# Ledger of designs, part 27: peptides against a protein of PDB entry 4GXB

Target 1, 277 residues: chain A of PDB entry 4GXB
Amino acid sequence: VPTEEVSLEVLLSNGQKVLVNVLTSDQTEDVLEAVAAKLDLPDDLIGYFSLFLVREKEDGAFSFVRKLQEFELPYVSVTSLRSQEYKIVLRKSYWDSAYDDDVMENRVGLNLLYAQTVSDIERGWILVTKEQHRQLKSLQEKVSKKEFLRLAQTLRHYGYLRFDACVADFPEKDCPVVVSAGNSELSLQLRLPGQQLREGSFRVTRMRCWRVTSSVPLPSGSTSSPGRGRGEVRLELAFEYLMSKDRLQWVTITSPQAIMMSICLQSMVDELMVKKS

## One batch from the design tools (peptide; made by RFdiffusion4, then SolubleMPNN)

Design b1_p11_2_s3 (from b1_p11_2, 7 letters changed)
Fold by OpenDDE base, seed 5:
Structure b1_p11_2_s3 (fold): chain B 277 residues (1-277), chain A 11 residues (1-11)
Amino acid sequence: as target 1 above (277 residues)
Amino acid sequence: MQTFENPVFEE
């Protein structure tokens, strides 16, 4: 691709558009710096955020595809898909809420975290009771961003990334689940017909390993899975989990977002390693 | 297929 100056749109979690002038040859960090400059985010806070490739759904929600890697060219990565549904999104890229304290000290950082948190609540990524929702709305009306975040930090699945509904082989084969990644775990939420919501928590420290696999179903196979055409690639995330003492079991999640799930696992592992150093 | 070993795995 020839090097040219282009206008690139980067979205915040709430859909706010940030237009930046970049080169087509600019790498992920270059684009991130341009976005930070446009937002007046200080350089020392850039590292708390990352750029993600997402698919915008009909309801305006984002399905996270993957984190943009350092060597990538964001302009090329998004435009090569030839679909307006694909967007680049800026989001915080750490898991421990303790890092919020560093980001919140800056006005722009505070605003970014606030906007993200509001969006995550509105999208149901963060789980709230009726009373908590009332309290949050009151704080939002008062534009008390710090207090809003402090309350939000106590909520279930704060800081989690929620994936689209998919299928897992746990606790039973072909279980419909909603997966969320955060707080050094994968949370699998299951609601079977007529049953109470169940949640399985899989801590990263109890995963011996994980893998992403790709397969193409044979044409003769019944493509009975909703939304899967003949010849569509099936992605799976499998992890080997320590269920009990000396008992390892494989858990497999079938999802188009298997790559993103793997990226989350690696990111959580990396953060834990930093804490142990 | 890409497999990742977890360095923070605790037995």
Scores: peptide ipSAE 0.586, ipTM 0.958, DockQ to the pose 0.901
Fold by OpenDDE base, seed 1:
Structure b1_p11_2_s3 (fold): chain B 277 residues (1-277), chain A 11 residues (1-11)
Amino acid sequence: as target 1 above (277 residues)
Amino acid sequence: MQTFENPVFEE
């Protein structure tokens, strides 16, 4: 691709647009720096954020596809898909809420975390009770961003990334689930017929290994599963989990976001490794 | 197919 100056749109979690002028040859870090400069985010806080490739759904929600890697050219990565549904999003890229303290010390960092958190609550990624919702709304009306975040940090699934509804083979075959990644775990939420919402927690420290597989289903005479066309590529995340003492079991999640789930696992592992060093 | 071994796995 010839090196040219282009205007690139980067979205915040709340859909706010940030336009930056970059080169088509600029790598992920170069684009991230340009976004930071546009937002007046200090250089020392850039490392707390990453650029993500997402697909914008009809309702305006984002389906995360993957994190942009260091060697990638964000302009090329997004434009090569030839669909306006694909966007680049800026989001915090750490898991431990303790790092919020560093980011919140800066006004711009505080604003970014606040906007992201508000969006995550509005989209139901962070789970809130009625009372908590009332408290959050009160703080939002007062524009008390620090207090808002402090309360939010205590909420269920704060800092989690929520995925689109998918299917797992646990606890039973072809079980509809909603997966969320955060706090060094994968949370699988399921609602079985006649039952209350259940959550299964899979801690990363109990995963021996994981893999992503891509397959094309054979033309089986069986009715295509609802929502998947015949012959569509099937992505799966499988992890080997320590269910009990000396008992390992494979758990498989079938999802178009299997790659993103794997990236989250690796990212959580990396962060844990840093803490142990 | 790439399998990722988890270095923080606790037995």
Scores: peptide ipSAE 0.586, ipTM 0.958, DockQ to the pose 0.874
Fold by OpenDDE base, seed 3:
Structure b1_p11_2_s3 (fold): chain B 277 residues (1-277), chain A 11 residues (1-11)
Amino acid sequence: as target 1 above (277 residues)
Amino acid sequence: MQTFENPVFEE
């Protein structure tokens, strides 16, 4: 791609558009810096955020595809997909809520966290009771962003990334699940027929290893599920989990977002390693 | 296929 000046749209979690003028040859960090400059985010806070490739659904929800890597060219990465549904999103890139304290000290950082948190609650990524929702709305009406965040930090799945509904082989084969990544775990929410909502928590510290696999289903004469066209690549995330003392078991999640899940796992591991150093 | 070993795995 020739080096040209282009206008690139980067979205915040709430769908707010940030337009930046960049070069087609600008790498992820260059684009991130341009976004930060546009937002008046201090340089020392840039590292708390990352750019993500997402697919915007019809309802405006974001399906996270992957984190943009440092060597990537965001303009090329998004435009090469030749679909307007793909967007670049700015989001916080750390897991430990303790880092919120650093970001919240700055007005722009505070606003970014606030906007993200509001959006995550509205999307149902953060789980709230009726009373908590009332309290959050009251704080939102008062525009008390710090207090809003402090309350939000106590909520279930605060800081988690929620994935699209997918399938796992746990606890049974072909179980429909909703996976969320956060707090050094994968949370698998499932509802089996006639059963209550169940949550399986898989702590990263109990995962010995994980892998992403790609396969093309053989044309079996059986009616493939209506949502997957013939010849679509199946992505799977598998991890080996310590279920009990000396008992390892593989858990496999079949999802188009398997790559993103793996990125989340690696990111959580990396953060834990930093804390242990 | 690449398998990622977890350095923070605890037995």
Scores: peptide ipSAE 0.590, ipTM 0.958, DockQ to the pose 0.846
Fold by OpenDDE base, seed 2:
Structure b1_p11_2_s3 (fold): chain B 277 residues (1-277), chain A 11 residues (1-11)
Amino acid sequence: as target 1 above (277 residues)
Amino acid sequence: MQTFENPVFEE
């Protein structure tokens, strides 16, 4: 691709548009720096954020596809998909809420975390009780961003990334689940017919390994999973989990976001490694 | 098939 100056749109979690002038040859870090400059985010806070490729759903929700890698050219990565549904989103890229303290010290960082958190609550990524919701609304009305975040940090699934509904083989085969990644775990929420909502928590420290696989369903055996067209690539995330002492079991999640889930796992692992050092 | 071994796995 010839090097040209282009306008690139980067979205915040709340859908706010940030337009940056970049070169088509600019790599992910270059674009991220341009976004940071546009937002007046200081250089020392850039590392707390990343650019993600997402698919915007009809309702405006984002389905995270993957994190943009360092060698990628964000302009090319998004435009090559030839669909307006794909967007680049800026989001915080750490898991431990303790890092919020560093980001919140800066006005722009605070605003970014606030906007993301509001969006995550609105989208149901962060789970809130009625009373908590009332408290959050009150704080939002007062525009008390720090207090809002402090309350939000105590909420269930704060800092989690929620995936689209998918299927897992846990606790039984072909269970519909909603997967969320955060706090060094994968949370699998399921509601079986006639049963209450159940949650399985899979801590990263109990995962021996994981893998992403892709397969093309054979035409004859394609159980038409609702919503997947015939011939679509099936992605799976499988991880080997220590269920009990000396008992490892594979858990498999079938999801078009399997790659993103794997990226989240790696990211959580990396962060844990930093903490152990 | 790429398998990622977890360095923070606790036995």
Scores: peptide ipSAE 0.588, ipTM 0.958, DockQ to the pose 0.857

Design b1_p11_2_s4 (from b1_p11_2, 7 letters changed)
Fold by OpenDDE base, seed 1:
Structure b1_p11_2_s4 (fold): chain B 277 residues (1-277), chain A 11 residues (1-11)
Amino acid sequence: as target 1 above (277 residues)
Amino acid sequence: EVVFENPVFEA
């Protein structure tokens, strides 16, 4: 691709648009630095954020596709898809809420975390009770961003990334589930017929390994999962989980976001490795 | 097939 100056749109979690002038040859870090400069985010806080490729849904929600890699060219990555539904999003890229303390010390960092958290609550990624919602709204009305975040940090699935509804083979074959990644786990929420909402927690420390597979279903299968046509590429994330002492079991999630799930697992593993050092 | 081994796995 010839090198030229272009205007690139990067979205915040709340849909706010940040326009930056970059080169088509700029790598992910170069674009991230340009976004940081536009927002007046200090250099020492850039490392707490990453750029993600997402698909914007009709309702304005983001379906995360993958994290942009270091040597990737964001302009090329997003434009090569030839669809306006694909966007680049800035989001925090750590899991441990303790790192919020570093980011919150800066006005811009605080604003970014606040905007992301508000969005995550509005989208139902962070789970809240009625009373908690009332408290959050009160703090939002007062524009008390620090207090808002402190309360939010105590909420269920704070810091999690929620995926689109998909299918798993646990606890039953072809079980509809909603997967969320965070706090060094994959949370699988499911509602079986006639049952209450259930959550399965799969801790990363109990996963021996995982894999992502891509396959094209043979025409014979009547198992058209709702929303996938016959012959569409099927992505699966499978992990081998220690269910009990000396009992390993494979769990398989079928999802177009299998790659993103794998990236989350690797990212959580990496962060845990840093803590062990 | 690429399998990711987990270095933080606790047996």
Scores: peptide ipSAE 0.623, ipTM 0.965, DockQ to the pose 0.863
Fold by OpenDDE base, seed 2:
Structure b1_p11_2_s4 (fold): chain B 277 residues (1-277), chain A 11 residues (1-11)
Amino acid sequence: as target 1 above (277 residues)
Amino acid sequence: EVVFENPVFEA
């Protein structure tokens, strides 16, 4: 692609649009810096955020596809898909809420975390009780962003990335599940017929390894999965989990977001490695 | 197929 100046739209988690002028040859970090400059985010806080490729659903919700890598050209990455549903989103890129303290010290950082958290709550990524919701709304009405975040940090699945409903082979084959990544775990929520909501917590420290596989299902006469046409690539994330002492078991998640899940796992592992060093 | 070994795995 010839090097040209272009206007690139980057969204915040809440859908706020940030337009930046970049070169088509600008790499992810260059674009991130441009976004930061546009937002007046200081350079020392840029590292707490990343650019993600997402698919915007009809309801405006984001399905995270992947994190943009350093070598990528965000303009090319998004435009090459030739679909307006794909967007670039700025989001915080750490898991430990302790890092919020650094980000919250800056007005822009605080605003970004606040907007993201509000959005995550509104989208049901962060789980709240009625009373908690009331408290959050009160703080939101008062625009008490710091207090809002402090309360939010205590909530279930704060900082988690919630994926689209998918299928897992645990606890049973072909179980519909909602996967969320955060706090060094994958949370698999499922509701079996006639049963209460169950959550399987898979801590990263108990995953020996994981893999992403892609397969093209053979043309079978039955459309097996709703919304996937025949011949669509099937992505799976499988991880080998220490279920009990000396008992490893593979858990497989079938999801178009398997790559993103793997990226989350790697990111959580990387963060844990930093803590251990 | 890409397999990722987990360095923070606790056996």
Scores: peptide ipSAE 0.625, ipTM 0.965, DockQ to the pose 0.921
Fold by OpenDDE base, seed 4:
Structure b1_p11_2_s4 (fold): chain B 277 residues (1-277), chain A 11 residues (1-11)
Amino acid sequence: as target 1 above (277 residues)
Amino acid sequence: EVVFENPVFEA
């Protein structure tokens, strides 16, 4: 691709558009710096955020595809897909809420975390009770961003990434589940008809290893899962989990977001390694 | 197939 100056759109979690002038040859960090400059985010806070490739759904929700890598050219990465549904999103890229304290000290950082948190609540990524929702709304009306975040930090799945509904082989084969990544775990939520929500928590520290596989399913005559066309690549994330003492079991998640899930696992592992050092 | 070994695994 020839080097040209282009206008690139980067979205915040709430869908707010940030337009930046960049070169087609600018790498991920260059684009991130341009976005930071546009937002007046200080340089020392840039490292708390990353650019993600997402698919925007019809309802405006984001399906995370992957984190943009350092060597990538964001303009090329998004435009090469030749679909307007693909977007670049700025989001915080750390898991430990303790890092919020650093980001919240800056007005722009505070605003970014606030906007992301509001969006995550609205999208149901963060789970709230009716009473908590009332309290959050009150704080939002008062524009008490710090207090809002402090309350939000206590909520279930704060800081998690929620994935699209998919299938797992746990607790049973072909179970429909909603996977979320955060707090050094994968949360698998299942709701069977007439039953309460069940959640399985898989802590990263109990995963010996994980793998991503791709396969082309053979045309099986009978079990057409709705929405997968014949010949679509099937992605799976499998992890070997320590269920009990000396008992390892493989858990397999079938999802188009298997790569993103793996990226989340690696990111959580990396953060844990930093804490141990 | 890409396999990732977990360095923070606790046995």
Scores: peptide ipSAE 0.625, ipTM 0.965, DockQ to the pose 0.895
Fold by OpenDDE base, seed 3:
Formats: sequence, structure tokens, C-alpha cells
Structure b1_p11_2_s4 (fold): chain B 277 residues (1-277), chain A 11 residues (1-11)
Amino acid sequence: as target 1 above (277 residues)
Amino acid sequence: EVVFENPVFEA
């Protein structure tokens, strides 16, 4: 691709558009720096955020595809897909809420975390009770962003990334589940027939390994997966989990977002390694 | 197939 100056749209979690002038040859970090400059985010806080490739749904929700890698060219990565549904999104890229303290010290950082958190609550990524929701709304009305975040930090699945509904082989084969990644775990929410909502927590520290696989289903199979055309590539994330003492078991998640799930796992592992050093 | 070994695995 010839090097040209282009206008690139980057979205915040709430759908706010940030337009930046970049070169088609600018790498991910260059684009991130341009976005930071446009937002007036200080250089020392840039590392707390990343650019993600997402698919925008009809309702405006984002399905995360993957994190943009350092060597990528964001303009090329998004335009090569030849679909306007694909967007670039800025989001925080750490898991431990303790890092919020550093980001919140800056006005722009605070605003970014606030906007992301509001969006995550509105989308149901963060789980709230009726009373908690009332308290959060009250804080929003008062424009108390710091207090809002402090309350939000205590909520279930704060800081998690929620994936689209998919299928797992746990606890039973072909179970419909909603997977969320955060707090050094994968959370699998499921409702079996006639049962209450259940959540399975899979801590990263109890995963010996994980893998991503791709396969092409044979034409004869009733693909029970909503929205997949016949012959589409099937992605799976599998991890070997320590269920009990000396008992390892493979858990397999079938999802178009298997790559993103794997990226989340690696990111959580990396963060844990930094904390142990 | 890409397999990732977990360095923070606690046995």
C-alpha cells in the first residue's frame, strides 16, 4: 500500500468517535500515540490502553475480534476486511483495578475509564443489582466520576471483557454459555434447562496450557451455531484445567472469538508475571 | 494448532 495521509476513525467504548490524521504506514503504536494526542492523554498513560479490532453489531455493541499487534498497520488491518462493520476501538489493556489509580490521577484518563465503565454497565458486562444500579445512576447525575469508578470497582465482573454467546463442552457437551475474561479468570455463565443461572470460574493459575484450533465442518452436520453458514471455519479455545488435586481436564469453548479469548489469557498471564517479578 | 504453556500455572 502506498504511504498516504489518511483520516482514521477510532472509537471509544461508548461509541464516541476520535478522528486522527495518520499515515497508512503508521504502526499500531503510532496510531495509538496519535489518538492519545488528540484526546490530550499524557504519554506516561498511553501504555495503559490498546487498540482493538471489533465488529460493530446492529445494536451498536462491539464484538471484540482481536488486539492489534505492534507490527500491524491499523489502517490496513481494518480496511482490508472490506466491511464497514469493523472498527478500531480504544480500551484499557490491563486487568488489575489497582492500575486504575494511576490512570484516574489524570483528567483524561479518568474520563476514559468512566466512559468505558458506563458502557460496560449499560451493555451488561458488569453485573449490577437494582440497588447498585440506583446508586450508580445517582453518581452519574452528580457527575462524580471518581466515586462512580470506586463503586464500580467493587461490582461483579468489573474490568471483564464479555464475549458473544457461544458453546462449551462443560459442564455438558454443547452447552450454551456466555464467557467473560477478567480478574485472571474465564467466567462461564450458563443456564441448563430448568435450572438457575450458574457460573463456572476458571482461574488462569489453574490452567496448565491452552490452545486455539480451527476446523472446517463437514457439510452434513447440523451446525447448531446461530449465524454460521455451512462451511465456515470453526474456532475453538481449549484449556487444560486443574479441576482437583492431580486431576487435569480439558475444557473446550467453540467461539468465533476464540482468538480474542486466547489473547486475553496471554495478557492476564503476562500481567501476573509482572506482579511476581 | 497453537499451544500456549502457562508459566504461572500452580500445580
Scores: peptide ipSAE 0.624, ipTM 0.965, DockQ to the pose 0.894

Design b1_p11_3_s1 (from b1_p11_3, 5 letters changed)
Fold by OpenDDE base, seed 1:
Structure b1_p11_3_s1 (fold): chain B 277 residues (1-277), chain A 11 residues (1-11)
Amino acid sequence: as target 1 above (277 residues)
Amino acid sequence: MTFENPVFDPS
């Protein structure tokens, strides 16, 4: 691709558009720096955020596809897909809420976290009780962003990334689930017929390994996932989990977001390794 | 591709 100056749109979690002038040859970090400059985010806070490739759904929700890699060219990555539904989104890239303290010290950082958190609550990524929702709304009306975040940090699935509904082979074969990643775990929410909502927690520290695989089902194959036709590429995330002492079991999630799930696992592992150092 | 987990704790 020839090097030229272009206008690139980057979205915040709430859908706010940030237009930046970049080169087509600019790498992910260059684009991130341009976005930071446009927002007046200080340089020392840039590392707390990343750029993600997402697919915007009809309802305006974002389906995360993957994190943009360091040596990737964001302009090329998004435009090569030749679809307006694909967007680049800025989001915080750490898991431990303790890092919020560093980001919240800056006005721009505070605003970014606030916008992201509001969006995550509105989209149901963060789970709230009726009373908590009332308290959050009151704080929003007062525009008390710090207090809002402090309350939000105590909420279930704060800081989690929620995926689109998919299928897992646990606890039953072809079980419909909603997967969320955060707090060094994968949370699998499921509702079996006639049962209440259940959650399975899979801690990263109990995963021996994981893998992503792609396959093309045979036309005669009986395994059709909702939303995927026969012969379409199927992505799976499988991890070997320590269910009990000396008992390892493979758990497989079938999802078009399997790659993103794997990226989340790696990211959580990396953060845990930093804490151990 | 399989990723081995360096923070795996078998205990």
Scores: peptide ipSAE 0.636, ipTM 0.971, DockQ to the pose 0.938
Fold by OpenDDE base, seed 4:
Structure b1_p11_3_s1 (fold): chain B 277 residues (1-277), chain A 11 residues (1-11)
Amino acid sequence: as target 1 above (277 residues)
Amino acid sequence: MTFENPVFDPS
């Protein structure tokens, strides 16, 4: 690809558009720096954020595809897909809410966290009770961003990434689940017809290993899963989990976001490694 | 590709 100056659109979690002038040859960090400059985010806070490739759904929600790697060219990565539904999104890239304290000290950082958190609540990524929702709305009306975030930090699934509905083989085969990654765990939520919400928590520290596999399903005459065209690549995330003392069991999640889930696992592991050091 | 978890705690 020839090196040219282009206008690249980067979205915040709330869908706010940030336009940056970059070169087609600019790598992920270069683009991230350009976005930071456009937002007046100080250099020392850039490392708390990353660029993600997402697919924008019809309702405006984002389906995370993957984190952009350092060697990638964001302009090429997004445009090569030849679909306008693919976007680049800026989001915080750490898991421990303690790092929010560093980011919140800066006005721009505070605004970014606030916008992301509001969006995550609105999208149902962060789980809130009716009373909590009332309190959050009150704080939002008062534009008390710090207090809003402090309350939000106490909420269930704060800081989690929520994935699209998919299928797992736990607790039973072919269970429809909603997976979320955060707080050094994968949360699998299951709601069967007429049943209460059930949640399985899989802590990263109890995963011996994980893998992503791809396969091409054979044309099965069964009308099973809505939305998968015939011949589409099937992605799976499998992890070996310590269910009890000396008892390891494989859990498999079938999802087009299996790669993103794996990236989240690696990212959480990396953060835990830093804390141990 | 399988990723081994360095923070795995078997305890």
Scores: peptide ipSAE 0.637, ipTM 0.971, DockQ to the pose 0.961
Fold by OpenDDE base, seed 2:
Structure b1_p11_3_s1 (fold): chain B 277 residues (1-277), chain A 11 residues (1-11)
Amino acid sequence: as target 1 above (277 residues)
Amino acid sequence: MTFENPVFDPS
């Protein structure tokens, strides 16, 4: 792609648009720096955020596709898809809420976390009780961003990335599940017929390994999953989990977001490694 | 591709 100046749109979690002038040859970090500059985010806080490729759903929700890698050219990465559904989103890229303290000390950082958290609650990524919701709304009305975040940090699935409904082979084959990644785990929520909502928690520290596989289903009378066309690539995330002492079992999630899930796992692992050092 | 987990704790 020829090097030229272009206008690139980057969205915040709440859908707010940030327009930046960049070169088509600018890599992910260059674009991130441009976004940070546009937002007046200090350089020392840039590392707490990343750019993500997402697909905007009809309801305006974002389906995260992947994190943009360092060598990528965000302009090319998004435009090459030739679909307006794909967007670049700025989001925090750490998992431990303790890092919020660093980000919240800056006005812009605080605003970013606040906007993201509000959006995550509105989208149901963060789970709230009625009473908690009331409290959050009160704080939101008062525009008490710090207090809002402090309360939000205590909520279930705070800081989690929620994925689109998919299928897993646990606890039984072909279980419809909603997967969320956060707090060094994958949370699998499912509701079986006649049963209450169940959650399977898979801690990263109990995963020996994981893999992403892609396959093309053989021509058959059935699609691999609801919403997928015949012959479409099927992505799976499989991880080998320590179910009990000396008992490893593979768990497989079938999802178009398997790559993103893997990225989340790696990211959580990386963060844990830093903490152990 | 399989990713080995360096923070895996078998205990």
Scores: peptide ipSAE 0.640, ipTM 0.971, DockQ to the pose 0.940
Fold by OpenDDE base, seed 3:
Structure b1_p11_3_s1 (fold): chain B 277 residues (1-277), chain A 11 residues (1-11)
Amino acid sequence: as target 1 above (277 residues)
Amino acid sequence: MTFENPVFDPS
């Protein structure tokens, strides 16, 4: 692609549009810096955020596809898909809420965390009780962003990334689940017929390894899952988990977001390694 | 591709 000046749209978690003028040859960091400059985010806070490729759903929700890598050209990465549903989103890229303290010290950082958190609550990524929701709304009405975040930090699945409904082979084959990544774990929520909502927690420290695989389903006359056309690539995330002492078991998640799940796992592992050093 | 987990704790 020839080097040209272009206007690139980057979205915040709440759908707010940030327009930046960049070169088609600008790498991920260059674009991120341009976005930071547009928002007046200080340079020392840029590292707490990343750019993600997402698919915008009809309802405005984001399905995360992957994190943009350092060597990528965001303009090319998004335009090459030839679909307007694909967007670039700015989001915080760390997991430990302790890092919020650094970001919150700056007005722009505070606003970004606040907007993201509000959006995550509205989308049901962060789980809240009725009473907690009332408290959050009260703080939102008062525009008390710091207090809002402090309360939010105590909530279930704060800082998690929620994926689209998918299928896992745990606890039984072909179980419909909702996967969320955060706090050094994968959370699998499932509701079996006639049963209450159950959650399985898979801590990263108990995963020996994981892998992403792709396969093309054979045209077997089996009921195509609604929305998957015949011949679509099936992506799976599998991890070997320590279920009990000396007992390892493979768990497999079938999801179009398997790559993003793997990226989350690696990111959580990397952060844990930094904390141990 | 398989990723080995360096923070795996078998304990």
Scores: peptide ipSAE 0.634, ipTM 0.970, DockQ to the pose 0.938

